# Designs tried in a protein design run: peptides against a protein of PDB entry 3ZOQ. Part 164

Target 1, 223 residues: chain A of PDB entry 3ZOQ
Amino acid sequence: QLLQDSWWNQLKEEFEKPYYQELREMLKREYAEQTIYPDSRDIFNALHYTSYDDVKVVILGQDPYHGPGQAQGLSFSVKPGVKQPPSLKNIFLELQQDIGCSIPNHGSLVSWAKQGVLLLNTVLTVRRGQANSHKGKGWERLTDRIIDVLSERERPVIFILWGRHAQMKKERIDTSKHFIIESTHPSPFSARNGFFGSRPFSRANAYLEKMGEAPIDWCIKDL

## One batch from the design tools (peptide; made by RFdiffusion4, then SolubleMPNN)

Design b2_p25_8_s1 (from b2_p25_8, 9 letters changed)
Fold by OpenDDE base, seed 2:
Parts: structure tokens; C-alpha cells; sequence
Structure b2_p25_8_s1 (fold): chain B 223 residues (1-223), chain A 25 residues (1-25)
């Protein structure tokens, strides 16, 4: 996929590295032999919707949803018409309690992405029905670089890190320049242990406003 | 919007830290 110029300038060197070439070859085989999500054209949707320069907020996920028609290349997001996964439902519950937004009738977070919320998974592909099947295949190195180049950016970024997996990336973030919002994961298993009531959306907007940036309209309209 | 709850207010310490970071940038 052709990336936007701002991301290409930041990541072009990665695509020439052996690890990425190996990843690419692996993916070619996987997409040919297996059902892989998301669609190959959607792998880099997070970067397509949110340019490097436009990133205001980063929300890290682990890997794509592995069910049919779910993943759309954005962390936690599902295509319209798809039942909201439990974690996403909890995200919307917190959104409602935090800001007062209505729970949308769909699970697409594209509106966030278009406003500068980088919805990045650390692993960008998955086999159907096999969570974490593409873990350790090279994506993590690329997505680490994405975090690194954002950390190196002069203009501050707000990183929302839900759960231990995402929080492990904190060591890569220059906290002298950037802001971190941490809580437990929105998963039903962990949401009651700190995610609910964490108010990540209003907190992010508070930082943005103080920075002189436009806040995110987190409320999602029905389709 | 009228439907929105009050936004999160930064503590004085958070605001001061933010101001310091912005000034250093």
C-alpha cells in the first residue's frame, strides 16, 4: 500500500529492511493460503485515515479482530453492521459516562481516526479464528517504529494505553514531550478494575485544549 | 454540546506540568 507522504517520510526506511521484506513475503503466503483479516487493502487504514502530522491521540490495540467482516484496520473498530465486541461496548459505555455521548448503533471508529486519533494495533493482521496468529512476525518492529517516530515528534501526542500490553510501550514514549493516559483494558475481564471511570476521552480533550488544539469529537453518530 | 458532561479539569499540578512542557517545546 502507498502511504500518505507524511508517514512515508517517517517509515520509508523500514520498508526497505529485511524484517519487513520477510514480513511481506509471509503475508503474501498467508493471504494466498489462509483467510487473513483485515482485507489486505485495509491493513494500513490507521495510517491512511490519520497522517503523521495530524496525529493528536494514539490508542493502541493488540491485533485485529479475527471474525468475518469485523476488522477494518483500526484498533477496537469494527465495520458497520457488525455486532460490537465486548471491549468496544465497554469503550462506548465509558464514553457515555465520561462525556455523555449516546451509544452508537455501529462500531466504526473511523470518525475518530479522521480527527487525528491513530487507532493502531501492534500487530496488523490475523488469521481467521486465530487470535495472535501473526504475533512475532515483524509487525511489532514496524509499529514500534511508528511509536518511536511519534515520540520523536516535537508537537505533543496523547497516548491512551489500555492494559498491560499497550502499557509496555510506555518505555518508548518521551514523557517529557508527550502525555500518557493509562488504565486497565476495556475487556469485561478488566474494565471494572480501572477502565470504567478513567475518563480517557475527556482527559484527552483537556490536554488538547490546553495545548491550543481542537478537541476530539468523540461522539459517534448513528448510521 | 448540551448533552455533554463537564470536561475533565486538569489539576493545578497537571496544568503546571503541561505549561512547563509547552514552554520548553
Amino acid sequence: as target 1 above (223 residues)
Amino acid sequence: SLAEKPEYELTDEEAAELAARLAAA
Scores: peptide ipSAE 0.183, ipTM 0.755, DockQ to the pose 0.018
Fold by OpenDDE base, seed 5:
Structure b2_p25_8_s1 (fold): chain B 223 residues (1-223), chain A 25 residues (1-25)
Amino acid sequence: as target 1 above (223 residues)
Amino acid sequence: SLAEKPEYELTDEEAAELAARLAAA
């Protein structure tokens, strides 16, 4: 996929590397032979909605939702009209408790992305009904580079790292320049062990305001 | 609950760290 100039300048060298060429060839076969999510045109939506320079906050996910019509190329986000997955429901519950937002009648986080929240999965595709089916195929190397180039940016970024998988990426983040907000994952299996009450949204905004940046309007309007 | 909580305030340590980073930039 074509990327906007800001991301292209940061990532163009990756697309020339053998690992990405192999990934691309794999994806061509997968999309031809299997039902793959998200739509191929939506794979890089996180980068499309949020330019390199406009990134204020990063929220890392693992891989896309694997059900029909769910994934839209943004971590934790689902297309309008799709039932909110359990983790997303818990995200909205924490949002409500944190800053008083109403729970939206949909699960699209596009409004966050448009404000500079990079909603990045570490793996950007998945087979229908097969969670983690594209793990270890090359995406992690690219998304690691995305984290790296953000870490190298002089303007600070807030990284929200929910759960162990996301927190493993902390070693790639220059914590002398960037801010980390960590908690357990919003999954029903872990949310009560630290995610609830972690107030990641207000904490992120507190950092942004002190840096002289506009805070994120985390509240999502109904459709 | 839909009640809005007060905005999060950085701790003194967090504020000091941020100030130091901004001064170094």
Scores: peptide ipSAE 0.055, ipTM 0.675, DockQ to the pose 0.018
Fold by OpenDDE base, seed 4:
Structure b2_p25_8_s1 (fold): chain B 223 residues (1-223), chain A 25 residues (1-25)
Amino acid sequence: as target 1 above (223 residues)
Amino acid sequence: SLAEKPEYELTDEEAAELAARLAAA
C-alpha cells in the first residue's frame, strides 16, 4: 500500500529504480508460488506505524521470522497469540531488568512502533522455514537507503544495533549527529556476552530526555 | 510505571557529546 507522505518523499526515487522493479517482480512470483512471510500487506508495517519525521529510535533486525503466523512486518515482533521466540524473550528479560517492566503475555511490539521506534529488518520478506532466503534480492539496497535518509535527517536518531549484522550498518550512520547503542545480539547464543545488562531502553530514554523529547514507554501491557 | 527502575545516567563524556551536538544544531 501507499507509504505515508514523509516516507514517500524520502523513498519515491528508489521505487522507480530497476533494482526495486526487479525485486517487486521477484516478490510477485514468490508470493504466488510459495509461502512468504509476512503477509504482503504487512511488508512495510515498520514504515506504516512510524513516519519518517516521527522516528526517535531505530532497532535493526535481519529478516522476518519464517514460521507460520509469526512475522508482522516489525523487527523482533510477533503477532499476538504467537509464542515468543527466544530472542524476543531475552529482549523482554532485559527490559524487565533494565526498567522494571513486566513481561507481556504477547510478543507484539506495535506499541513501540507507534511511539517512534522504527522496527526495521534489513530484509523484509522470507520464505517459510528458510531463514535469509530473500537475502541479496534487493531489500538491502532499499533498507540501506532508509538508514541513509534517517542519517541525513537533522533531528537526531538513536540507533540500537544488536549483533554484528546490525552493527555493520554503523558505517552508514553519521555518528557526529546520531547516537548509537551497541551490544551483542539478544539471541540465546550471544545474550549473556553483552546484551543482558546493556540497558538499551534506559539509555535510549536518557538520550531522548536530554534532547527534550518524550521518552519511550517501553512497557508493554497485556492484551 | 511504579515499578520503574532509575533511568540510565549518561557519563560525563556522553553528556558532553550530546550537549555539543545539540549546540551545533
Scores: peptide ipSAE 0.075, ipTM 0.686, DockQ to the pose 0.018
Fold by OpenDDE base, seed 1:
Structure b2_p25_8_s1 (fold): chain B 223 residues (1-223), chain A 25 residues (1-25)
Amino acid sequence: as target 1 above (223 residues)
Amino acid sequence: SLAEKPEYELTDEEAAELAARLAAA
């Protein structure tokens, strides 16, 4: 897919590497032979909505939702008209308790992405009904590089790392330059063990304001 | 009650760390 110049400059070498070519060939077969999410045109939506230079906050997910019409290339986000998945519902519950936002009638986080919140999954595709089906196929190497180049950026980034999977990426982040907000995952299985009450949204904005940057308007309007 | 909570305020330690990082940038 075509990337913005800022991301292309950071990632162009990856696309020429054998692992990515193999990944690409695999994806061609997968998309041809079965139902893969998100739509192939939406795979890099996180990078499309948020340029390298405009990243303020990173929220890491694992892989896309595997149900029809859900995934839109942004971590935790679902297309309008799609029922909010349990983790996303809990995200909005925490958002409401954290900074008073109303729970939106949809699950699209595009408004966050447009403000500099990079909603990045570590794996960017999935087979219908088969969570983590594209794990270990090459995406992780690319998305690790995305984290690496952000870590190397001089202007600080705020990384929100929910759960163990995301927190495993902390070793790739220069914590002398960047800020980490960690808690348990918003999943119903873990949310009450630390996610609720973690106030990641107000904490992120507190960092942004102290850096002299505009805070994120986390509140999402109804559609 | 859905009363809005005040925004998170950085601790003195967090603020100091941030200031140090910004000064070094």
Scores: peptide ipSAE 0.032, ipTM 0.642, DockQ to the pose 0.018

Design b2_p25_8_s2 (from b2_p25_8, 12 letters changed)
Fold by OpenDDE base, seed 3:
Structure b2_p25_8_s2 (fold): chain B 223 residues (1-223), chain A 25 residues (1-25)
Amino acid sequence: as target 1 above (223 residues)
Amino acid sequence: SLLETPEYELTDEQAAELAGLLAAA
């Protein structure tokens, strides 16, 4: 997959490293022998939709949805026509309570990505029906580098870190330069412990406005 | 596995917590 020039300039050295070559070989086998999500052409959709320079907000996920037709290479997002997963439903509930957006009839967050919201999973592939099956295979090192190069960027970024997994990346973020919004995960098992009422969307926009940047239109239109 | 269904979106930590709760129940 070809990356945008801005991301390529930031990540090109990673792709030559042994860990990534090993990851690539592993993925070749996996995609050939197993059902892997997302589609191989969609693995880097987060980077495709949001260039390095255009990143305004980062929302970290763990790994892709592992059900048929769900994952589209964006954290928390599902393809149109796919039933909204529980966490995503809660995201939309908070969105509605936070800034008044209607709950969309689909779960695609592409409109966020196109506005500069990097919807990045720390692991970018998964075997069907097996959550975290590609954990520890090399993706984390690449996505750590993505976080690092964003942290090193002079223009500030807003990192939305839902749950412990995402929050573990906080140590990689220069908080003197970048903003962090933390809460519990939107999962039904944790949302009521802090995610609901955290108002990440309005808070993110408040930071953007303070920086003189255009806010994100978080509201998603029906399809 | 309950945690392996598309119906559940859990982080590793949440999965572990749930497993603990289920074991304690």
Scores: peptide ipSAE 0.046, ipTM 0.618, DockQ to the pose 0.259
Fold by OpenDDE base, seed 4:
Structure b2_p25_8_s2 (fold): chain B 223 residues (1-223), chain A 25 residues (1-25)
Amino acid sequence: as target 1 above (223 residues)
Amino acid sequence: SLLETPEYELTDEQAAELAGLLAAA
């Protein structure tokens, strides 16, 4: 068993399905023949850091960063010591403007994950230098199931959906039970069209407080 | 549960299990 009990119970049936077996075989070949990110041990980091029951917030990304040493299995997050990608820089700018957090000297969002922020990419692997190279290979079906089982959970979840790709998942979310925060993507190409000023962090915490839950400490300390 | 709690990083054993699943180092 590779996942925590809470996630395993939700996803174990997926791993037995043909699509996942095919995905697995594909990944075996890809990791053997290509440089694939993240490291194979980090593919499921989002699920490792945030159990099914502990999920408070979901932030959806598309696929991992495709540069060396960047991806760490968490959407938008980069390993310490890695230059912050443009989208992440904008996330931190909005964080600062929203709730006054200082810009951290690293790009690791692990502290969010440990507090119940599921940093989930819809596709969990990528070839070096080839964005979306593993799109349509089976990850989306698994990650859709992750969204589905969270949507089915009785305890409400907050979904932060930046950009159209993430927002396409809205149809899978029971909005009568769960909360959605939407804006344009933090990418430099879209951030000024709605991401900046969207205040997703304070809004998420406002929902958590209404639910009687502890808010997320979004501020990230320097390393 | 075979995985560490959210407060801790993955152990080498846990990482190895995942790597093994993918037939990767």
Scores: peptide ipSAE 0.018, ipTM 0.425, DockQ to the pose 0.021; fails the geometry check
Fold by OpenDDE base, seed 5:
Structure b2_p25_8_s2 (fold): chain B 223 residues (1-223), chain A 25 residues (1-25)
Amino acid sequence: as target 1 above (223 residues)
Amino acid sequence: SLLETPEYELTDEQAAELAGLLAAA
């Protein structure tokens, strides 16, 4: 699917590079021969919902959920009607403790995306039941470029980096212009080691207010 | 494997953390 002009202007050169052409050809085969998530039309949903200029906050994930009907092209997010994965449940628990939001009856973070929260995975596709199956195939180079062009943007961005994988991207972020919120991952295996109590949502909004921007309404309404 | 089910979807970091916890248990 065609990207918005704002992202196209930032990324058009990447799409002409050999690595991306190879990735694209690989994906064509994968989608033809395997069950790949998300739906091919949803791969770039993070960029569709949040234009380059509208990005206020970035939340990095690793790769999409690999179960049926889960992934919707947004990091940590699941389609309505899908059981909330453990990490997402913990995200909502922290959201509740941080700023008092009710736990939603679904796991869709589209409302965040529409407000300028770029929910970006570093790898944008996965084979059914095979986590990280598309790791090292070219997505990381593209998503690194996404981080780079945001870092180069004059208007500040807030990067929320949960866990070591996301935090490895910190070196690509110009901290003289942009803000970073770091904690352990929301995974049940790490959340109690720093994620819980990290209050990323209120902290993000505090930065937005300092910049004279509207805060994110992090609370998600039931569907 | 069981760890590949949706209930146990793990990032690389999560998997490493789990391995560490299991080794320490």
Scores: peptide ipSAE 0.045, ipTM 0.600, DockQ to the pose 0.249
Fold by OpenDDE base, seed 2:
Structure b2_p25_8_s2 (fold): chain B 223 residues (1-223), chain A 25 residues (1-25)
Amino acid sequence: as target 1 above (223 residues)
Amino acid sequence: SLLETPEYELTDEQAAELAGLLAAA
């Protein structure tokens, strides 16, 4: 996949490194031998929809949904027509309570991505039915670099870190320049322990406005 | 398992915590 120029300039050195070449070779085998999600064309959708320069907000996920037709290369997002996973449902519930958005009839977050919300998983592929099956295979090094180059950017970024996995990335973020919004994960197992009522959407927009940037329209239209 | 079900989206840490709780039960 060809990345946008802005991302290519930031990441081109990573793609030449042995770890990424090994990852690429692994992925070639995986996609050839079994069902891998998302579609290979969609692996870098987060970077395709949101250029390096256009990133305003980052929302970190762990790895893609591992069910048929679900993952579309964006953290927490599912393709239209796919039943909303529980965490996503809770995200929309908080969105509704936070800023009054209606719950959409689909789970695609592409509209966020197009506005500068980088929906990045730390691991970008998964085997069907096997959560975290591609953990520790090299993606984390690349996605850490993505976080690093954003942290190094002069123009501030807002990082929304739901749950401990995402929050482990705080040490990579220069908080003298960038803003962090933290809460428990939107998962049903943790949402009531802090995610609900955390109001990440209004808080993110408050930061954007403070910086003189246009806020995100978090409300998602029905299809 | 609950950990493998798409309906149960757990972070690694949450999964570990749940596993620990189940093992202790």
Scores: peptide ipSAE 0.038, ipTM 0.612, DockQ to the pose 0.240; fails the geometry check

Design b2_p25_8_s3 (from b2_p25_8, 9 letters changed)
Fold by OpenDDE base, seed 1:
Structure b2_p25_8_s3 (fold): chain B 223 residues (1-223), chain A 25 residues (1-25)
Amino acid sequence: as target 1 above (223 residues)
Amino acid sequence: SLLEKPEYELSDEEAAALAKELAEA
C-alpha cells in the first residue's frame, strides 16, 4: 500500500528488509487461500488517517477483530453497523464517565484517527475466527519500528497503554520526552481492576493543552 | 493480566456474566 510521505520517509527502509518481504509473501498466500481481516486495502488505515507529523496520541491494540465486517484497520474500532465489542463498550463507558460524552450508536473511531489519535495494533492482520493467527510473522517488527520513530520524534507524543501487552512496549519509549498513560485493559476481564476511573481521555487532553496543542474531541457523534 | 482475552472471543452473555462476577468479587 502507498503510505503518506511522512510515514514513508520513516518506514521505507523496513519494506526492503527480508522480514517484511517474507511477511508480504505470507500475506499474499493468506489472502488468496483464507478469509483474512481487515480488507487488504484497510491494513494500514491507522497510518492513512494519521500522518507521522500529526500523531498526538497513540492507542495500542493487539490484533484485529476476526469476525465478519468488524475490523477496519484501527485498534478497538469497528465499522459502522457492527455491534460494539465488550472492550469497546467499556471504552465508551469510561469516556462518558470521564468527560461526559454520550455513548455513540456505532463503534467507529475514525473521528479520533482524523484528529491525530494513532489507533495502532501490533499485529495488523488476522485469519477469520483465529485470534493471533498472524502473531510472530513480522508485523511486530514493523510496528515496533513505528513506535521507535515516534519515540525519536522531537514533538512529544502521548501513549495510552492498556494492559500488559501494550505496556511491554514502554521500554521502547523515551519517557523523558513522551508521556505514558497506563491502566488495566478495557476487557471485561480487567476493566474493573483499574481501567474504569483511569480517565485517559481527560488526562491526555490535559497534557496536550500543557504542550500548547489542541485537545482531542473524544466525543463521537451518532451516524 | 493473565485474564486478558480479546473481546471478540467473548459472547455478550459471557462478557456480562464475567462483568457481574468481577463486580461481586
Scores: peptide ipSAE 0.040, ipTM 0.620, DockQ to the pose 0.167; fails the geometry check
Fold by OpenDDE base, seed 2:
Structure b2_p25_8_s3 (fold): chain B 223 residues (1-223), chain A 25 residues (1-25)
Amino acid sequence: as target 1 above (223 residues)
Amino acid sequence: SLLEKPEYELSDEEAAALAKELAEA
């Protein structure tokens, strides 16, 4: 199976729909003719690391990093050994100021994913050097469904929505059950306008504790 | 190369080795 049973049960109907079949055929051509990121085996890493039932927190990104070796199928995350992109550096700066974590010597957020932080991009693939090149090709419909099935879940989820693009998904979230943490994007262009000082990590843990769930260990160890 | 292996299948040791390889590249 492509996905864990918990996600497969939630999404199997989407994979049978024409839009996804068209997306799949498009991706086959793109991966054959162009350099596409992430590796095709890493496209669904967010769902591989974090099962449907284990989701505690969702962090929404737009699309994968488009440079060589960067994208690993997790929003904002980069493979070990890759220089931390500016937005990720700012995430770690806020993490340090919020809860005192040290800045890690790598940019992998896999440790968050393994604890129930779904690091989901709205678009899951990109052409090398061409940001948003796979926008509007079908991914958004699938990832909207991911948000929908989480919103429909009885057990509450915390959605961290950085920037306008992510915040557009707020209308799909049942705020009677789920919690939303909003701020400006961690990008250098917007971080000083609200992201810094937003304390999303401590706030997320406060909600988890209120719900009787274990908090996330947001601190990332050096490799 | 470790770059060809899905990251969700990488052990902590493999991830560290990959980090070292990329830093020396």
Scores: peptide ipSAE 0.009, ipTM 0.377, DockQ to the pose 0.030; fails the geometry check
Fold by OpenDDE base, seed 4:
Structure b2_p25_8_s3 (fold): chain B 223 residues (1-223), chain A 25 residues (1-25)
Amino acid sequence: as target 1 above (223 residues)
Amino acid sequence: SLLEKPEYELSDEEAAALAKELAEA
């Protein structure tokens, strides 16, 4: 996929490295032999919707949903018409309690991405029905570099880190320049232990306003 | 088919149409 110029300038050196070439060869084999999500054309949707310079907020996920038609190439997001996964339902419940948004009739977070919310998974592909099946295959090195180049950016970024996996990336973020919002994961297994009531959406907008930037319109319209 | 089109290429109208298609499938 062709990246926007702003991301290409930041990541072009990674694509020439052996690890990424090996990752690409692995992916070619995987997509040919198995059902892999998301569609290969959607792998870099997070970077397509949100340029390097336009990033205001980062929400880190682990890997894509592994069920049919779910993965959209954006963390936590699902294509319109797809039943909302439990974690996403909890995200919308917190959104409603935090800032009063209605629960949308779909699970697409594209409207967030278009406003500068980078919805990045640390691993960008998965085998059907096999969570974490592409862990340790090279994606983490690329996505670590994405975090690094954002951390190096002069203009501040807000990182929303739900759960331990995302919080492990905190060591790569320059907290003298950037802001971090942490809580437990929105999963039903952890949401009641700190995610609910964490108010990440209003807190993110409060930081944006302090920076003199336009807040995110987190409310999602029905389709 | 909209099902085959990359998500980042979908207009809001196309996304709405896809939602209907998936809901009826």
Scores: peptide ipSAE 0.008, ipTM 0.341, DockQ to the pose 0.029
Fold by OpenDDE base, seed 5:
Structure b2_p25_8_s3 (fold): chain B 223 residues (1-223), chain A 25 residues (1-25)
Amino acid sequence: as target 1 above (223 residues)
Amino acid sequence: SLLEKPEYELSDEEAAALAKELAEA
């Protein structure tokens, strides 16, 4: 199987559908003919690191970074040794102001994923140097289903929705069960309009504590 | 449209306007 059991049980029907088979065939051609990010083995890293039952928090991104060595299969995350992109720098600035964490010397958010933070992009692949090049190819249908099955889960989830793209998914979330944290995007073009000072990390932990869940250790150690 | 444009391509003004709209919806 492609995914761990908990996600497979939720998504197995999607993988049998024609749209996903067409997506897979498209991806085979793309990876063969062009440079595609992330590595094909890393496409589903968000689901690999965070099982369906272990999801505590969801952070939605749009599509992977399209530069060499950047994309890690996790939204906003970059591989160690890669320069932190502007949005990620702002995320760490807010993290520092919110709960006092030091700015890490790398951009890997794997430690968040391992604690139950689903770092999900709505589109899971991209061509080198071409942002959103795989938009509308089938990923959105799968990732919408991921949001749906989490929304249907009885155990509450916290959705952190930065910017309009992520916030458009709010209609799929049962707010009677789940918590939403919204602000402007961490992008330099929008961060000063509401992201800075939004304190999403402490707010997420406050909700987790109310639910009797262990909080996330958001602080990232240097490598 | 602004809705079709990636979030990171929005100007400060555009981002603020859309954020306000979505917050009120």
Scores: peptide ipSAE 0.090, ipTM 0.653, DockQ to the pose 0.093; fails the geometry check

